Peptides against a protein of PDB entry 2QAS. Designs and how they scored, part 88

Target 1, 120 residues: chain A of PDB entry 2QAS
Amino acid sequence: PPEDLMQYEAMAQDALRGVVKAALKKAAAPGGLPEPHHLYITFKTKAAGVSGPQDLLSKYPDEMTIVLQHQYWDLAPGETFFSVTLKFGGQPKRLSVPYAALTRFYDPSVQFALQFSAPE

## One batch from the design tools (peptide; made by RFdiffusion4, then SolubleMPNN)

Design b2_p23_5_s3 (from b2_p23_5, 9 letters changed)
Fold by OpenDDE base, seed 4:
Structure b2_p23_5_s3 (fold): chain B 120 residues (1-120), chain A 23 residues (1-23)
Amino acid sequence: as target 1 above (120 residues)
Amino acid sequence: AGREDPSAPDPFIDPAELDALIA
């Protein structure tokens, strides 16, 4: 097939990452996610810009999935990364994840799924 | 914004576990 010098797939991936950012911004708005929506977000734990508690990141050396449904607060979706506080081992931990580190996004309520290629 | 349900488990799962949940 012809060589794609426009890199359309990469552009499409970036656009779809925008969906995740937009969804998180909706989640961070007053009232949070409209029921029954909830989010499963998977990311590479060793990706550049990922920040969190050492014990948590060590438990998931490659990828981890966070569930934004029953236990999360102070969700702060920025332009390049989002931060959120989640309980781990009973203690609140702050996690910061660049959108570029994401590998999967899923909303079970409507079975909406996205997959991404994250940097190694 | 956020939610807190103390009865819920920690919101961290293995990607493989998610696959099973979605299936």
Scores: peptide ipSAE 0.306, ipTM 0.842, DockQ to the pose 0.766
Fold by OpenDDE base, seed 5:
Structure b2_p23_5_s3 (fold): chain B 120 residues (1-120), chain A 23 residues (1-23)
Amino acid sequence: as target 1 above (120 residues)
Amino acid sequence: AGREDPSAPDPFIDPAELDALIA
């Protein structure tokens, strides 16, 4: 096929990452996500900019999926990354994830799925 | 904002678990 010098696929990927950011901003707003919407977010745990507790990252050395449904606090969706507090082992853990680290986004309530290419 | 349901499972899962969940 012809060589794409415009890199349209990459542009589309970036635009779709914006959907995740927008969804998280809705989740962070007062009242949270409108039920029954909830989010499954998968990301590379060793990607640049990802930060979190050692015990959590050790358990998921490659990828992990967080579920924003029943338990989450202080969700803060920034322009390039989002942070959120989630209980792990009964203790609140702060996680920070750049949108660029995402590999999958899913909302089971409406079966909306997105997949992203992330650096290995 | 946030939510808290003590009866809910841990909000962390392996990607393979998600595959099984949505299959």
Scores: peptide ipSAE 0.289, ipTM 0.831, DockQ to the pose 0.768
Fold by OpenDDE base, seed 2:
Structure b2_p23_5_s3 (fold): chain B 120 residues (1-120), chain A 23 residues (1-23)
Amino acid sequence: as target 1 above (120 residues)
Amino acid sequence: AGREDPSAPDPFIDPAELDALIA
């Protein structure tokens, strides 16, 4: 098969990562996500740029999924990564995740799913 | 902004649990 020097698949994946960023921006806006929308975001915990509490990351050495529905605040969707405060063990913890670390995005309210390839 | 429901569980799950949930 011919060699794709344009890397179209990678471009498509990056475009789809933009969907996640846009969705998070909607979640961060006043009023949050319109009901019943809520997000399940899966990412590689050891990917470059991922940061969070050691005990949390140790519990999920490969991948973890966060649920943005009932408990989250100070959601900050940046250009290359997003950060959010979530309770872990009853205590608020700050998590920072580059969009490049994502492996799955899902909104069960409308069964919308996206899958991505991530480092490691 | 955000949401805070004190009765809700911690928002962290194993990817495998998600697979089962959405299957």
Scores: peptide ipSAE 0.319, ipTM 0.848, DockQ to the pose 0.775
Fold by OpenDDE base, seed 3:
Structure b2_p23_5_s3 (fold): chain B 120 residues (1-120), chain A 23 residues (1-23)
Amino acid sequence: as target 1 above (120 residues)
Amino acid sequence: AGREDPSAPDPFIDPAELDALIA
């Protein structure tokens, strides 16, 4: 097939990643996510830009899924990455994840799912 | 902003666990 020099598929994926960013911004807004909405976000733990506690990242060497439902604090959705505080081992831990590291997004309340190809 | 329910489990799971949960 002809070579796509525009990289439309990548553009489309970035647009879809924008859905995650927008959803997180809604979650971070006053009032948070409207019930019963909650988010399952999966990402590559070794992707560039991922930052978090060593013990957490070591436990999930490939991918991990975070659940933004019952316990999450200071959700800060930036333009290229989001940060959030979550309990790990009962202790609050700060996690920073670039949207580019995402591989899966799911909201069980409405069965809305997205999948992405992230850097290995 | 956020939510807090101290009785909830830690919000970290493996992708496989998610697959099972939403199956």
Scores: peptide ipSAE 0.281, ipTM 0.830, DockQ to the pose 0.738

Design b2_p23_5_s4 (from b2_p23_5, 7 letters changed)
Fold by OpenDDE base, seed 5:
Structure b2_p23_5_s4 (fold): chain B 120 residues (1-120), chain A 23 residues (1-23)
Amino acid sequence: as target 1 above (120 residues)
Amino acid sequence: AGAEDPTAPDPFADPAAVRAEIA
């Protein structure tokens, strides 16, 4: 096949990652997501830029899925990563995840799913 | 009011999900 010098595949991937970023920005807005929308976000826990509780990340050495619905605080969707406070064992912990680390995004309310290739 | 644990199993196990995948 002819060589794609435009890198359309990468552009498409970036665009779809933009959906996640946009969704998180909606979730971060006052009032949060409109009911019953909520987000399942799966990411590589050892990806560059991922930061969170050491014990938690150790418990999930490869990949983990977090739910943003009822128990999350201070969601901050940046341009390259998002951060959020979640409770683990009753303790609030800050988790920072680059969008590039994401492998899956899902909104059960409308069965909308995205799958990405994350760096190894 | 929701569950304390914010982690969840892989929701992509749902075959009814509308999925857009990037190879």
Scores: peptide ipSAE 0.034, ipTM 0.567, DockQ to the pose 0.126
Fold by OpenDDE base, seed 1:
Structure b2_p23_5_s4 (fold): chain B 120 residues (1-120), chain A 23 residues (1-23)
Amino acid sequence: as target 1 above (120 residues)
Amino acid sequence: AGAEDPTAPDPFADPAAVRAEIA
């Protein structure tokens, strides 16, 4: 097959990552997500730009899935990454995750799922 | 109501999920 110089696959991937960004922005808005919507977000823990507690990331050397439902604070969905405070072991910790690090997104309430190819 | 731990198991085990996959 001919070489795709337009890189359509990458464009499509970025567009779908935009869905996650938009969903997170809705979650960060006043009032949060409309019930019963909640988000499962999976990402590569070693991807460039991922930041969080060292001990936590060590437990998940490849991928980690976080849930944004009730127990999250200061969700800040930026243009290239989002950050959020979650409690681990009862202690609040800050996570920063680039959208490019995402591998999966799921909203069980409507069974909406996305799967991405994330860089190392 | 919410998860005790913010980390969760694989939520994609449900075959009824509407999925869009990009590789």
Scores: peptide ipSAE 0.027, ipTM 0.559, DockQ to the pose 0.128
Fold by OpenDDE base, seed 4:
Structure b2_p23_5_s4 (fold): chain B 120 residues (1-120), chain A 23 residues (1-23)
Amino acid sequence: as target 1 above (120 residues)
Amino acid sequence: AGAEDPTAPDPFADPAAVRAEIA
């Protein structure tokens, strides 16, 4: 097949990652997501820029899925990464995830799903 | 209500899901 020097697939991925960013920004706004919307976010735990509790990330050496519905706090969606506080074992932990590390995004309420190829 | 543990298994197995896949 002909060589794509434009790298359209990569551009499309970046655009769709923007959907996740936008969704998170809506979630971070006052009032949060409109019920019953909630988010499942999967990311590569070893991707560059991923930050979180070492014990947790070690437990999920490849990728992990977090749920943003009721048990999350201080969601801060930046331009290149988002941060959020989640409880693990009853203890609040801060996670920082670059959008580039995402592999999946899902909103069960409307069955909307996205899948990405994340560079580790 | 959501569980205290925010991690979850793969929720993408629903064949009725509207899916956009980018590889």
Scores: peptide ipSAE 0.034, ipTM 0.591, DockQ to the pose 0.117
Fold by OpenDDE base, seed 2:
Structure b2_p23_5_s4 (fold): chain B 120 residues (1-120), chain A 23 residues (1-23)
Amino acid sequence: as target 1 above (120 residues)
Amino acid sequence: AGAEDPTAPDPFADPAAVRAEIA
Protein backbone atom coordinates (compact mmCIF):
# COMPACT_ATOMS: atom_id res chain seq x y z
CA PRO B 1 0.00 0.00 0.00
CA PRO B 2 1.07 3.61 -0.47
CA GLU B 3 3.20 5.16 2.25
CA ASP B 4 1.34 7.44 4.65
CA LEU B 5 3.52 10.52 4.71
CA MET B 6 0.92 12.40 6.73
CA GLN B 7 1.18 10.00 9.70
CA TYR B 8 -2.55 10.06 10.26
CA GLU B 9 -2.43 7.34 12.89
CA ALA B 10 -0.07 9.37 15.03
CA MET B 11 -2.29 12.42 14.66
CA ALA B 12 -5.27 10.38 15.78
CA GLN B 13 -3.34 9.19 18.82
CA ASP B 14 -2.40 12.73 19.74
CA ALA B 15 -5.99 13.86 19.43
CA LEU B 16 -7.29 11.11 21.68
CA ARG B 17 -4.52 11.64 24.20
CA GLY B 18 -5.84 15.18 24.30
CA VAL B 19 -9.03 13.80 25.81
CA VAL B 20 -7.04 12.44 28.74
CA LYS B 21 -5.24 15.74 29.17
CA ALA B 22 -8.52 17.63 29.13
CA ALA B 23 -10.10 15.24 31.62
CA LEU B 24 -7.16 15.66 33.99
CA LYS B 25 -7.42 19.42 33.70
CA LYS B 26 -11.05 19.14 34.74
CA ALA B 27 -10.00 16.96 37.65
CA ALA B 28 -7.40 19.52 38.70
CA ALA B 29 -9.88 22.40 38.69
CA PRO B 30 -11.40 23.63 41.96
CA GLY B 31 -13.87 21.10 43.27
CA GLY B 32 -12.39 18.28 41.24
CA LEU B 33 -14.41 15.97 39.04
CA PRO B 34 -18.18 16.00 39.37
CA GLU B 35 -19.27 12.89 41.20
CA PRO B 36 -19.44 10.07 40.39
CA HIS B 37 -16.81 10.66 37.71
CA HIS B 38 -13.38 9.26 38.47
CA LEU B 39 -10.43 8.16 36.39
CA TYR B 40 -8.53 4.92 35.93
CA ILE B 41 -5.23 5.62 34.22
CA THR B 42 -2.94 2.83 32.99
CA PHE B 43 0.59 3.51 31.80
CA LYS B 44 3.84 1.79 30.94
CA THR B 45 6.02 2.14 34.01
CA LYS B 46 9.26 1.91 32.04
CA ALA B 47 8.32 4.51 29.44
CA ALA B 48 10.60 7.50 29.04
CA GLY B 49 9.70 10.29 31.42
CA VAL B 50 7.84 8.17 33.95
CA SER B 51 8.96 9.06 37.46
CA GLY B 52 7.92 7.80 40.87
CA PRO B 53 8.93 5.74 43.89
CA GLN B 54 11.47 3.13 42.87
CA ASP B 55 9.93 0.40 44.99
CA LEU B 56 6.49 1.06 43.54
CA LEU B 57 7.63 1.11 39.93
CA SER B 58 9.62 -2.06 40.54
CA LYS B 59 6.47 -3.73 41.81
CA TYR B 60 4.80 -2.98 38.49
CA PRO B 61 7.48 -3.71 35.88
CA ASP B 62 5.18 -3.41 32.85
CA GLU B 63 2.01 -1.43 33.50
CA MET B 64 0.38 0.26 36.44
CA THR B 65 -3.15 1.52 36.92
CA ILE B 66 -3.84 4.41 39.25
CA VAL B 67 -7.20 5.75 40.34
CA LEU B 68 -8.00 9.42 40.67
CA GLN B 69 -11.17 9.73 42.71
CA HIS B 70 -10.85 11.04 46.27
CA GLN B 71 -7.35 10.22 47.47
CA TYR B 72 -5.08 12.37 45.34
CA TRP B 73 -3.40 15.73 45.81
CA ASP B 74 -1.67 18.45 43.80
CA LEU B 75 -2.74 17.13 40.42
CA ALA B 76 -0.78 19.09 37.84
CA PRO B 77 -1.72 18.32 34.24
CA GLY B 78 0.90 19.79 31.95
CA GLU B 79 1.04 19.83 28.19
CA THR B 80 3.17 16.71 27.78
CA PHE B 81 2.84 15.02 31.18
CA PHE B 82 0.91 15.16 34.41
CA SER B 83 2.04 14.78 38.00
CA VAL B 84 0.06 13.84 41.07
CA THR B 85 0.58 12.97 44.71
CA LEU B 86 -0.85 9.66 45.88
CA LYS B 87 -0.50 7.74 49.11
CA PHE B 88 1.16 4.35 48.98
CA GLY B 89 1.28 2.49 52.25
CA GLY B 90 0.14 5.67 53.92
CA GLN B 91 3.04 7.68 52.54
CA PRO B 92 2.52 10.46 50.00
CA LYS B 93 4.51 9.93 46.82
CA ARG B 94 4.79 11.97 43.65
CA LEU B 95 4.15 10.35 40.27
CA SER B 96 4.97 11.95 36.94
CA VAL B 97 3.53 10.35 33.80
CA PRO B 98 3.89 11.51 30.20
CA TYR B 99 0.71 11.23 28.20
CA ALA B 100 2.71 9.24 25.66
CA ALA B 101 3.16 6.50 28.27
CA LEU B 102 -0.57 5.90 28.64
CA THR B 103 -2.09 2.65 27.45
CA ARG B 104 -5.59 2.88 28.94
CA PHE B 105 -8.00 5.49 30.24
CA TYR B 106 -11.33 4.68 31.84
CA ASP B 107 -14.15 6.51 33.58
CA PRO B 108 -16.37 3.83 35.13
CA SER B 109 -19.16 6.28 35.88
CA VAL B 110 -20.06 6.48 32.20
CA GLN B 111 -18.14 3.43 30.99
CA PHE B 112 -15.95 5.57 28.76
CA ALA B 113 -12.73 3.83 27.75
CA LEU B 114 -9.73 4.65 25.60
CA GLN B 115 -6.83 2.41 24.64
CA PHE B 116 -3.52 3.65 23.30
CA SER B 117 -0.33 2.29 21.84
CA ALA B 118 2.66 3.03 24.02
CA PRO B 119 6.40 2.39 23.88
CA GLU B 120 7.58 -1.05 24.94
CA ALA A 1 -16.15 2.47 47.85
CA GLY A 2 -12.75 4.04 47.47
CA ALA A 3 -9.57 2.57 48.86
CA GLU A 4 -6.56 4.35 50.23
CA ASP A 5 -4.38 2.39 47.83
CA PRO A 6 -4.46 4.34 44.56
CA THR A 7 -3.54 1.32 42.45
CA ALA A 8 -6.33 -0.69 40.89
CA PRO A 9 -7.01 -3.77 38.80
CA ASP A 10 -7.63 -3.63 35.05
CA PRO A 11 -10.89 -1.75 34.53
CA PHE A 12 -11.07 -2.89 30.92
CA ALA A 13 -12.18 -6.32 32.07
CA ASP A 14 -15.72 -4.99 31.83
CA PRO A 15 -16.99 -5.93 28.37
CA ALA A 16 -19.77 -3.37 28.64
CA ALA A 17 -17.28 -0.51 28.45
CA VAL A 18 -17.41 1.79 25.46
CA ARG A 19 -13.93 1.54 23.98
CA ALA A 20 -11.98 3.58 21.51
CA GLU A 21 -8.73 1.96 20.50
CA ILE A 22 -5.85 3.50 18.61
CA ALA A 23 -2.69 1.79 17.34
Scores: peptide ipSAE 0.030, ipTM 0.555, DockQ to the pose 0.120

Design b2_p23_6_s1 (from b2_p23_6 with F3L A8E E10M A16K)
Fold by OpenDDE base, seed 5:
Structure b2_p23_6_s1 (fold): chain B 120 residues (1-120), chain A 23 residues (1-23)
Amino acid sequence: as target 1 above (120 residues)
Amino acid sequence: SHLFPSAEEMEAYLAKHPPANAP
C-alpha cells in the first residue's frame, strides 16, 4: 500500500493514550477502580521523562510492567504523565511515567488491551 | 491488530514479563 502521509496510526495512538489517562484518573478517584478491574501497564524505562529509583530501573533496562490492583498509593494522573507509589521488594517507591512512554495497557477483567509504539 | 492486541497475546506477555511490583 502507498505511504501514509497523514500518519493515521500516530493519530490513533495519541487518541488511545487518552483512554489510558482516563482509566488512571478513574483509578485515582476515591474508592479506586471498581472491582474486579485492575490495570497492567508497561512502559519503556529509558523513555524521556521516566523517573524512579535507580536500583529499580536498572533491573529493567528496556521495559517494565506494573500492576495497579491491591497495593498502590498516591496515584496522580496528570495531563502528560502519571506518578504512583508502589511496593518493590516490600519497599514503597515512587514512579513517574509519561503517557508517551507506555507500550502496553491491559485490564484482564474485561480483556481490554492496548499497544503503543514509544520512543526512547 | 497492533493497537488492540488479543487477551491471549497479553497473557503470554505477562507470563514472560510479570509486573515488577508483584508479591
Scores: peptide ipSAE 0.743, ipTM 0.951, DockQ to the pose 0.716
Fold by OpenDDE base, seed 2:
Structure b2_p23_6_s1 (fold): chain B 120 residues (1-120), chain A 23 residues (1-23)
Amino acid sequence: as target 1 above (120 residues)
Amino acid sequence: SHLFPSAEEMEAYLAKHPPANAP
């Protein structure tokens, strides 16, 4: 196959990461996501910039999936990363995840899915 | 890999890799 010097797939991936950011901004708005929308987000836990409880991250050496439906607080979608408070085992914990660390995004309510390649 | 995976693929993934903050 011919060599793609333009790296179109990478460009498309970057553009689509913007969709995730936009979706999270909607989720962070007053009232949260419009029902029945909810988001499943998967990311590489060892990717640069990922921050969270060591005990939690230790359980997921490769990838971790979180769900934003009704039990999320202080969602802060920044320009390069988002942070959110979720409950794990009943305990609230803060996670900080760069958009570049994402590998999957899914909203089952409308079956919208995205998949990305993320470096460790 | 596909930029737009199918819902079936995602559901299968979630079945094997449930969200960490699930009840």
Scores: peptide ipSAE 0.743, ipTM 0.951, DockQ to the pose 0.696
Fold by OpenDDE base, seed 4:
Structure b2_p23_6_s1 (fold): chain B 120 residues (1-120), chain A 23 residues (1-23)
Amino acid sequence: as target 1 above (120 residues)
Amino acid sequence: SHLFPSAEEMEAYLAKHPPANAP
């Protein structure tokens, strides 16, 4: 195949990251996600800008998946990253994840899935 | 498609890599 000098794949990924941001903004709105929608989000834990409890992130040296369904609080989807409080082992913990760190996004209710390349 | 993985692929991934905050 001919060489792609336009870098269409990168542009497509950038655009599709906007879908994740938009979905999270919907999730953060009053009332949360409309049932039965829920989100599985996977990100590289060592990516720049990722922050959270060291003990938790240490358990997932490469990638970590979280689910936003019924047990999420104070979801704050910013322009470059989102933060959310989730319970891990019954303990509430805050995570901050840049959209650029995402590698997977999945809503099983409608089987919508996205996959991204994320830099370290 | 790499950008749009199948549901089957995602389910397989989640089976091996369940969410950390799963109850």
Scores: peptide ipSAE 0.746, ipTM 0.951, DockQ to the pose 0.717
Fold by OpenDDE base, seed 1:
Structure b2_p23_6_s1 (fold): chain B 120 residues (1-120), chain A 23 residues (1-23)
Amino acid sequence: as target 1 above (120 residues)
Amino acid sequence: SHLFPSAEEMEAYLAKHPPANAP
C-alpha cells in the first residue's frame, strides 16, 4: 500500500484522545456522569508521566484498566493528563495518567469504545 | 483501522483484564 507521509492515523488518535479528556471533564463536573454512563480506561503503566502506587503499578507491568463509576474522588482532568483518587484493596490511592498513555476507553452503557497506540 | 473497537472486543478485553479498582 502507498506510504502515508501525513501520518493520518496518529492525527486521528490525537483527536480522539480529546474525546477522553472531554468525557473526563464531564465526569468531574458537579453531579458526575449521568447514569448509567461509566468509564473504563486502560493505559500503559510504564509510559512516561504515569504516576501512582509502586506496588500497584508493579502488578500491571504492561497495561492497567481502571473504572470510573461509583468509587472515584477528586477527578482532575488537566490538559495533558488527568489525576484521580481510587480505591485499591480498600485503600485510596492517587493516580496520574497522561492522555498519551491511554490505549483504551470504553463506556459500556452506550457501547462507545476507542483504542489508541501508546508509547512504550 | 482499530480506532473504534467493537463492544464485543471490549467486553472480551475486560473479562481478561478487569479494572484494578474493581470491588
Scores: peptide ipSAE 0.746, ipTM 0.951, DockQ to the pose 0.726

Design b2_p23_6_s2 (from b2_p23_6 with F3M A8E E10M A16K)
Fold by OpenDDE base, seed 2:
Structure b2_p23_6_s2 (fold): chain B 120 residues (1-120), chain A 23 residues (1-23)
Amino acid sequence: as target 1 above (120 residues)
Amino acid sequence: SHMFPSAEEMEAYLAKHPPANAP
């Protein structure tokens, strides 16, 4: 097959990562996500820029999935990463995840799904 | 499509890899 020197797939992936960012910004707005929308986000825990409790991240050496439905606080979707407070085992913990670390995004309410390649 | 997985694929994934912050 011919070489793709334009790297269109990478360009498309970057554009689609923007969809995730936009969705998170909607989720961060007053009132949260419009029901019944909720988001499942999967990311590589060892990717550069990922930050969170060591005890939590240790349980997920490769990938971790989180859900944003009704139990999320202080969602802060920045330009390159988002941070959010979630409860794990009943304890609130803060996670910081670069969009570049994402591997999956899913909203089951409308069956919208995205998948990305993320470097370790 | 790699970038657009099916809902079935996602549901199967979640079944095996539930969200860490699930109750």
Scores: peptide ipSAE 0.743, ipTM 0.952, DockQ to the pose 0.696
Fold by OpenDDE base, seed 3:
Structure b2_p23_6_s2 (fold): chain B 120 residues (1-120), chain A 23 residues (1-23)
Amino acid sequence: as target 1 above (120 residues)
Amino acid sequence: SHMFPSAEEMEAYLAKHPPANAP
């Protein structure tokens, strides 16, 4: 197969990561996500820039999935990463996840799905 | 497509890897 010196696949993935960022910005707007839309987001927990409770991340040494539906607070979708407060075992905890760490995005209400390659 | 998995694939994934913040 011919060599791709343009890195088109990486470009395409970066563009699609923009969809996730845009979706999160909608989720962070007043009123939140329009029902029944909700988001499943999967990311590499050991990727650079990922931060959160050590005990929580230890339970998910490879990937972790979170859901943004009814129970999320202070969602802050930045340009390179997003942060959000979620409840784990009833306890509110803050996560910070770079978009580059994402591996899956899914909105089951309309069956929209994305998959990405993420570095460790 | 690798970048566009099917809903069926995603549902199967979630079944094996449920969200950490699920009640």
Scores: peptide ipSAE 0.746, ipTM 0.952, DockQ to the pose 0.695
Fold by OpenDDE base, seed 1:
Order: sequence, then structure tokens, then C-alpha cells
Structure b2_p23_6_s2 (fold): chain B 120 residues (1-120), chain A 23 residues (1-23)
Amino acid sequence: as target 1 above (120 residues)
Amino acid sequence: SHMFPSAEEMEAYLAKHPPANAP
């Protein structure tokens, strides 16, 4: 097949990562996401910029999925990464995840799904 | 498109890889 020198796939993925950022911004607004919307987010745990509990990240050497529905606090969707406090094993922990580390995004309430390639 | 997986695919994925912060 013809060689794509424009790298359209990468452009498209970057644009779609913007959907995740926008969705998180909605989730961070007062009142949170409108019911029954909730978000499953998967990311490469070893990607540059990922920060969180060492013990937790160690359990997920490749990818980790988190859910934003009922138990999340201080969601802060920045321009390049988002941070959020979640409970793992009953303990609140802070995670910081660059959008570039994302590999999956899913809202089962409307069956909206996105998949991305992410460097590790 | 690989950028838009089906709901079925995502549900299968979550079954194998449940969220770490699941209750």
C-alpha cells in the first residue's frame, strides 16, 4: 500500500485524545457526569509521565484500567495530563496520567469507545 | 476502524482487565 507520509493515523489519534480530555473536563465540572455516564480509562503504566502508587503500578506492568463513576475525587484534567484521586483497596491514592499514555476510553452507558496506540 | 472498538470488544476487555479501583 502507499506510504503515508502525512501520518494521518497519528493525527486522528491525537484529535480523539482530545475527546477524552473534553469528557474528563465535563466529569470534573460541578455535578459530575450526567447519569448514567461513567468512564473506563486504560493507560500504559510505564509510559513517560505516569505517576502513582508504586505498589499499585507494580501490579499492572503493562496497562491499567480505572473507572470514574462513583468514587473519584479532585479530578483535574489539565492540558497534557489529568490527575485524580481514587480508592484502591479502600485507600485514597492520587494518579497522574498523560493523555499520551491512554490506550482505551469507554463509556458503556452509550457504548462509546476509543482505542489509541501509546508509547511505552 | 481500530480507533473505534465495538462495545462487545470493550466489554470483553474489561472482563479480562477490570478497573483497579473497582469495589
Scores: peptide ipSAE 0.746, ipTM 0.952, DockQ to the pose 0.722
Fold by OpenDDE base, seed 5:
Structure b2_p23_6_s2 (fold): chain B 120 residues (1-120), chain A 23 residues (1-23)
Amino acid sequence: as target 1 above (120 residues)
Amino acid sequence: SHMFPSAEEMEAYLAKHPPANAP
């Protein structure tokens, strides 16, 4: 097929990243996500804007998956990135992840899944 | 679809790459 000069795929991905942002905003609302919804989020750890503990990120040189279900605190979904406190090895640590760094989003409760291409 | 992977694909991924904050 001919080359797509409109970049429809990129447009679609940007639109779908909006779904993730919206879902996280629901998760951050009082009461959290409605049961049994919970979110698995995968992102490129070396992508621009990703921030977190060095000891943690060093264990995941390419991608890392986190789950937002029972143990998450201070979820702050901004317009371009979200930050959240999670427990790793029993210790609370804060992560900051741009939506552009996401590669996977999954809610197994309804088997809703999204996959994205993310730059380094 | 690339943007819409199946549940099967996601479950397979999670089996190999479990969440870092899992107990």
Scores: peptide ipSAE 0.744, ipTM 0.952, DockQ to the pose 0.704

Design b2_p23_7_s1 (from b2_p23_7, 7 letters changed)
Fold by OpenDDE base, seed 1:
Structure b2_p23_7_s1 (fold): chain B 120 residues (1-120), chain A 23 residues (1-23)
Amino acid sequence: as target 1 above (120 residues)
Amino acid sequence: AAAAAQAAAQQEMEQAAAEAAAL
């Protein structure tokens, strides 16, 4: 195929990552997501900028999927990353995930799915 | 405490389901 000097695929991926950011901002707004919407978010745990408890991230050395439905707190969607508190074993764990680390976004309620290439 | 434990269990259940669905 012809050489793409515009890097259109990368631009398209960035635009689609914007969908995730926008969805998370809706989730973080007062009232949260409208029923029955909820989010499955998959990311590379070793990607640059990913932050969380060592024990948790060690359990998921490659990818991790988090669910934002019933049990999440203090969702903070920034411009380059989002952070959220989830409970594991009764303990709150704070995760910070750059949008660039995402590999999958899914809303089962409407079967809306996005896939992304993320750094290993 | 009981609510927190239940929430954690539910989250872990959701996580397990999410992992399975992703495969």
Scores: peptide ipSAE 0.074, ipTM 0.656, DockQ to the pose 0.060
Fold by OpenDDE base, seed 4:
Structure b2_p23_7_s1 (fold): chain B 120 residues (1-120), chain A 23 residues (1-23)
Amino acid sequence: as target 1 above (120 residues)
Amino acid sequence: AAAAAQAAAQQEMEQAAAEAAAL
């Protein structure tokens, strides 16, 4: 096939990462997500910029999925990364995840799914 | 890779259960 010097696929993926950012901003707004919408977000735990408790991240050497429905706090969607507090075993943990680290985004309520390539 | 995937799945299930219990 012809060579794509424009790299349209990469541009499309960047645009789709924007969907995740926008969705998180909606989730962070007063009142949160409109029911029954909720988010499953999967990311590479060793990707550059990912941060959180070492003990927690060590349990998930490759990927980790977080659920944003009712059990999340202080969601802060920035321009390049988002941070959120989640409870594991009853203990609150703060995670910071660059959008570039994402590999999957899913909203079960409407079966909307996105997949991304992320650095190893 | 399989072990990592299983760990992630377990965590997902844990969160799903927590969400359900909160409702």
Scores: peptide ipSAE 0.089, ipTM 0.695, DockQ to the pose 0.098; fails the geometry check
Fold by OpenDDE base, seed 3:
Structure b2_p23_7_s1 (fold): chain B 120 residues (1-120), chain A 23 residues (1-23)
Amino acid sequence: as target 1 above (120 residues)
Amino acid sequence: AAAAAQAAAQQEMEQAAAEAAAL
């Protein structure tokens, strides 16, 4: 097949990662997501740039799915990564996840799903 | 995929339990 020097597939994947970023920005706005929308976000825990408590990340050596619905705090969607606080065992845990580390995005309320190839 | 959905659902329950214990 002819060689794609434009790398269109990579461009398309980047655009779809932008959907996740945009959705998180909506979630971070005052009032949060409009009900019943909520987000399942899956990422490779060993991907470059992923940061969080060592014990928590060690518990999930490959992938972890976080749910943004009722119990999350200080969601901060940046341009290259987002961070969020979740509570485990009575303690707040701050996670920082680059969009490049994502493998799955899902909103069950409308059955909208995206899948990505992560660097790790 | 169904397998991915199942994994996510189970992890949601795990996270919900952890969150409840942390409230």
Scores: peptide ipSAE 0.082, ipTM 0.686, DockQ to the pose 0.228
Fold by OpenDDE base, seed 2:
Structure b2_p23_7_s1 (fold): chain B 120 residues (1-120), chain A 23 residues (1-23)
Amino acid sequence: as target 1 above (120 residues)
Amino acid sequence: AAAAAQAAAQQEMEQAAAEAAAL
């Protein structure tokens, strides 16, 4: 087969990561996501740039899926990573996740799914 | 407060559901 010197697949993956960023920006806007939309986001917890409480990340040594639906605060979608506050054990936990660490994005309300290859 | 505890519990429930769905 022909050799792809344009690296179209990589460009497509970057574009799709842009979808996640855009979705999170919508979620961070006043009023949040339009109902019934909500987000399942899976990421590699050991990927470079992932940060959060040690106890939480230790519980998820490989991948973690977070849900942004009813209870999340201070969602901040940056250009290279997003951060969000979730509560576990009654305590607010701040997570920062680079978009490059994502492996899955899913909105069950419309069954929209994206999958990504994240660095090991 | 009680409201905070309720919110946290609900988030944890959502989180558990997310984990289960990811398996």
Scores: peptide ipSAE 0.072, ipTM 0.653, DockQ to the pose 0.043

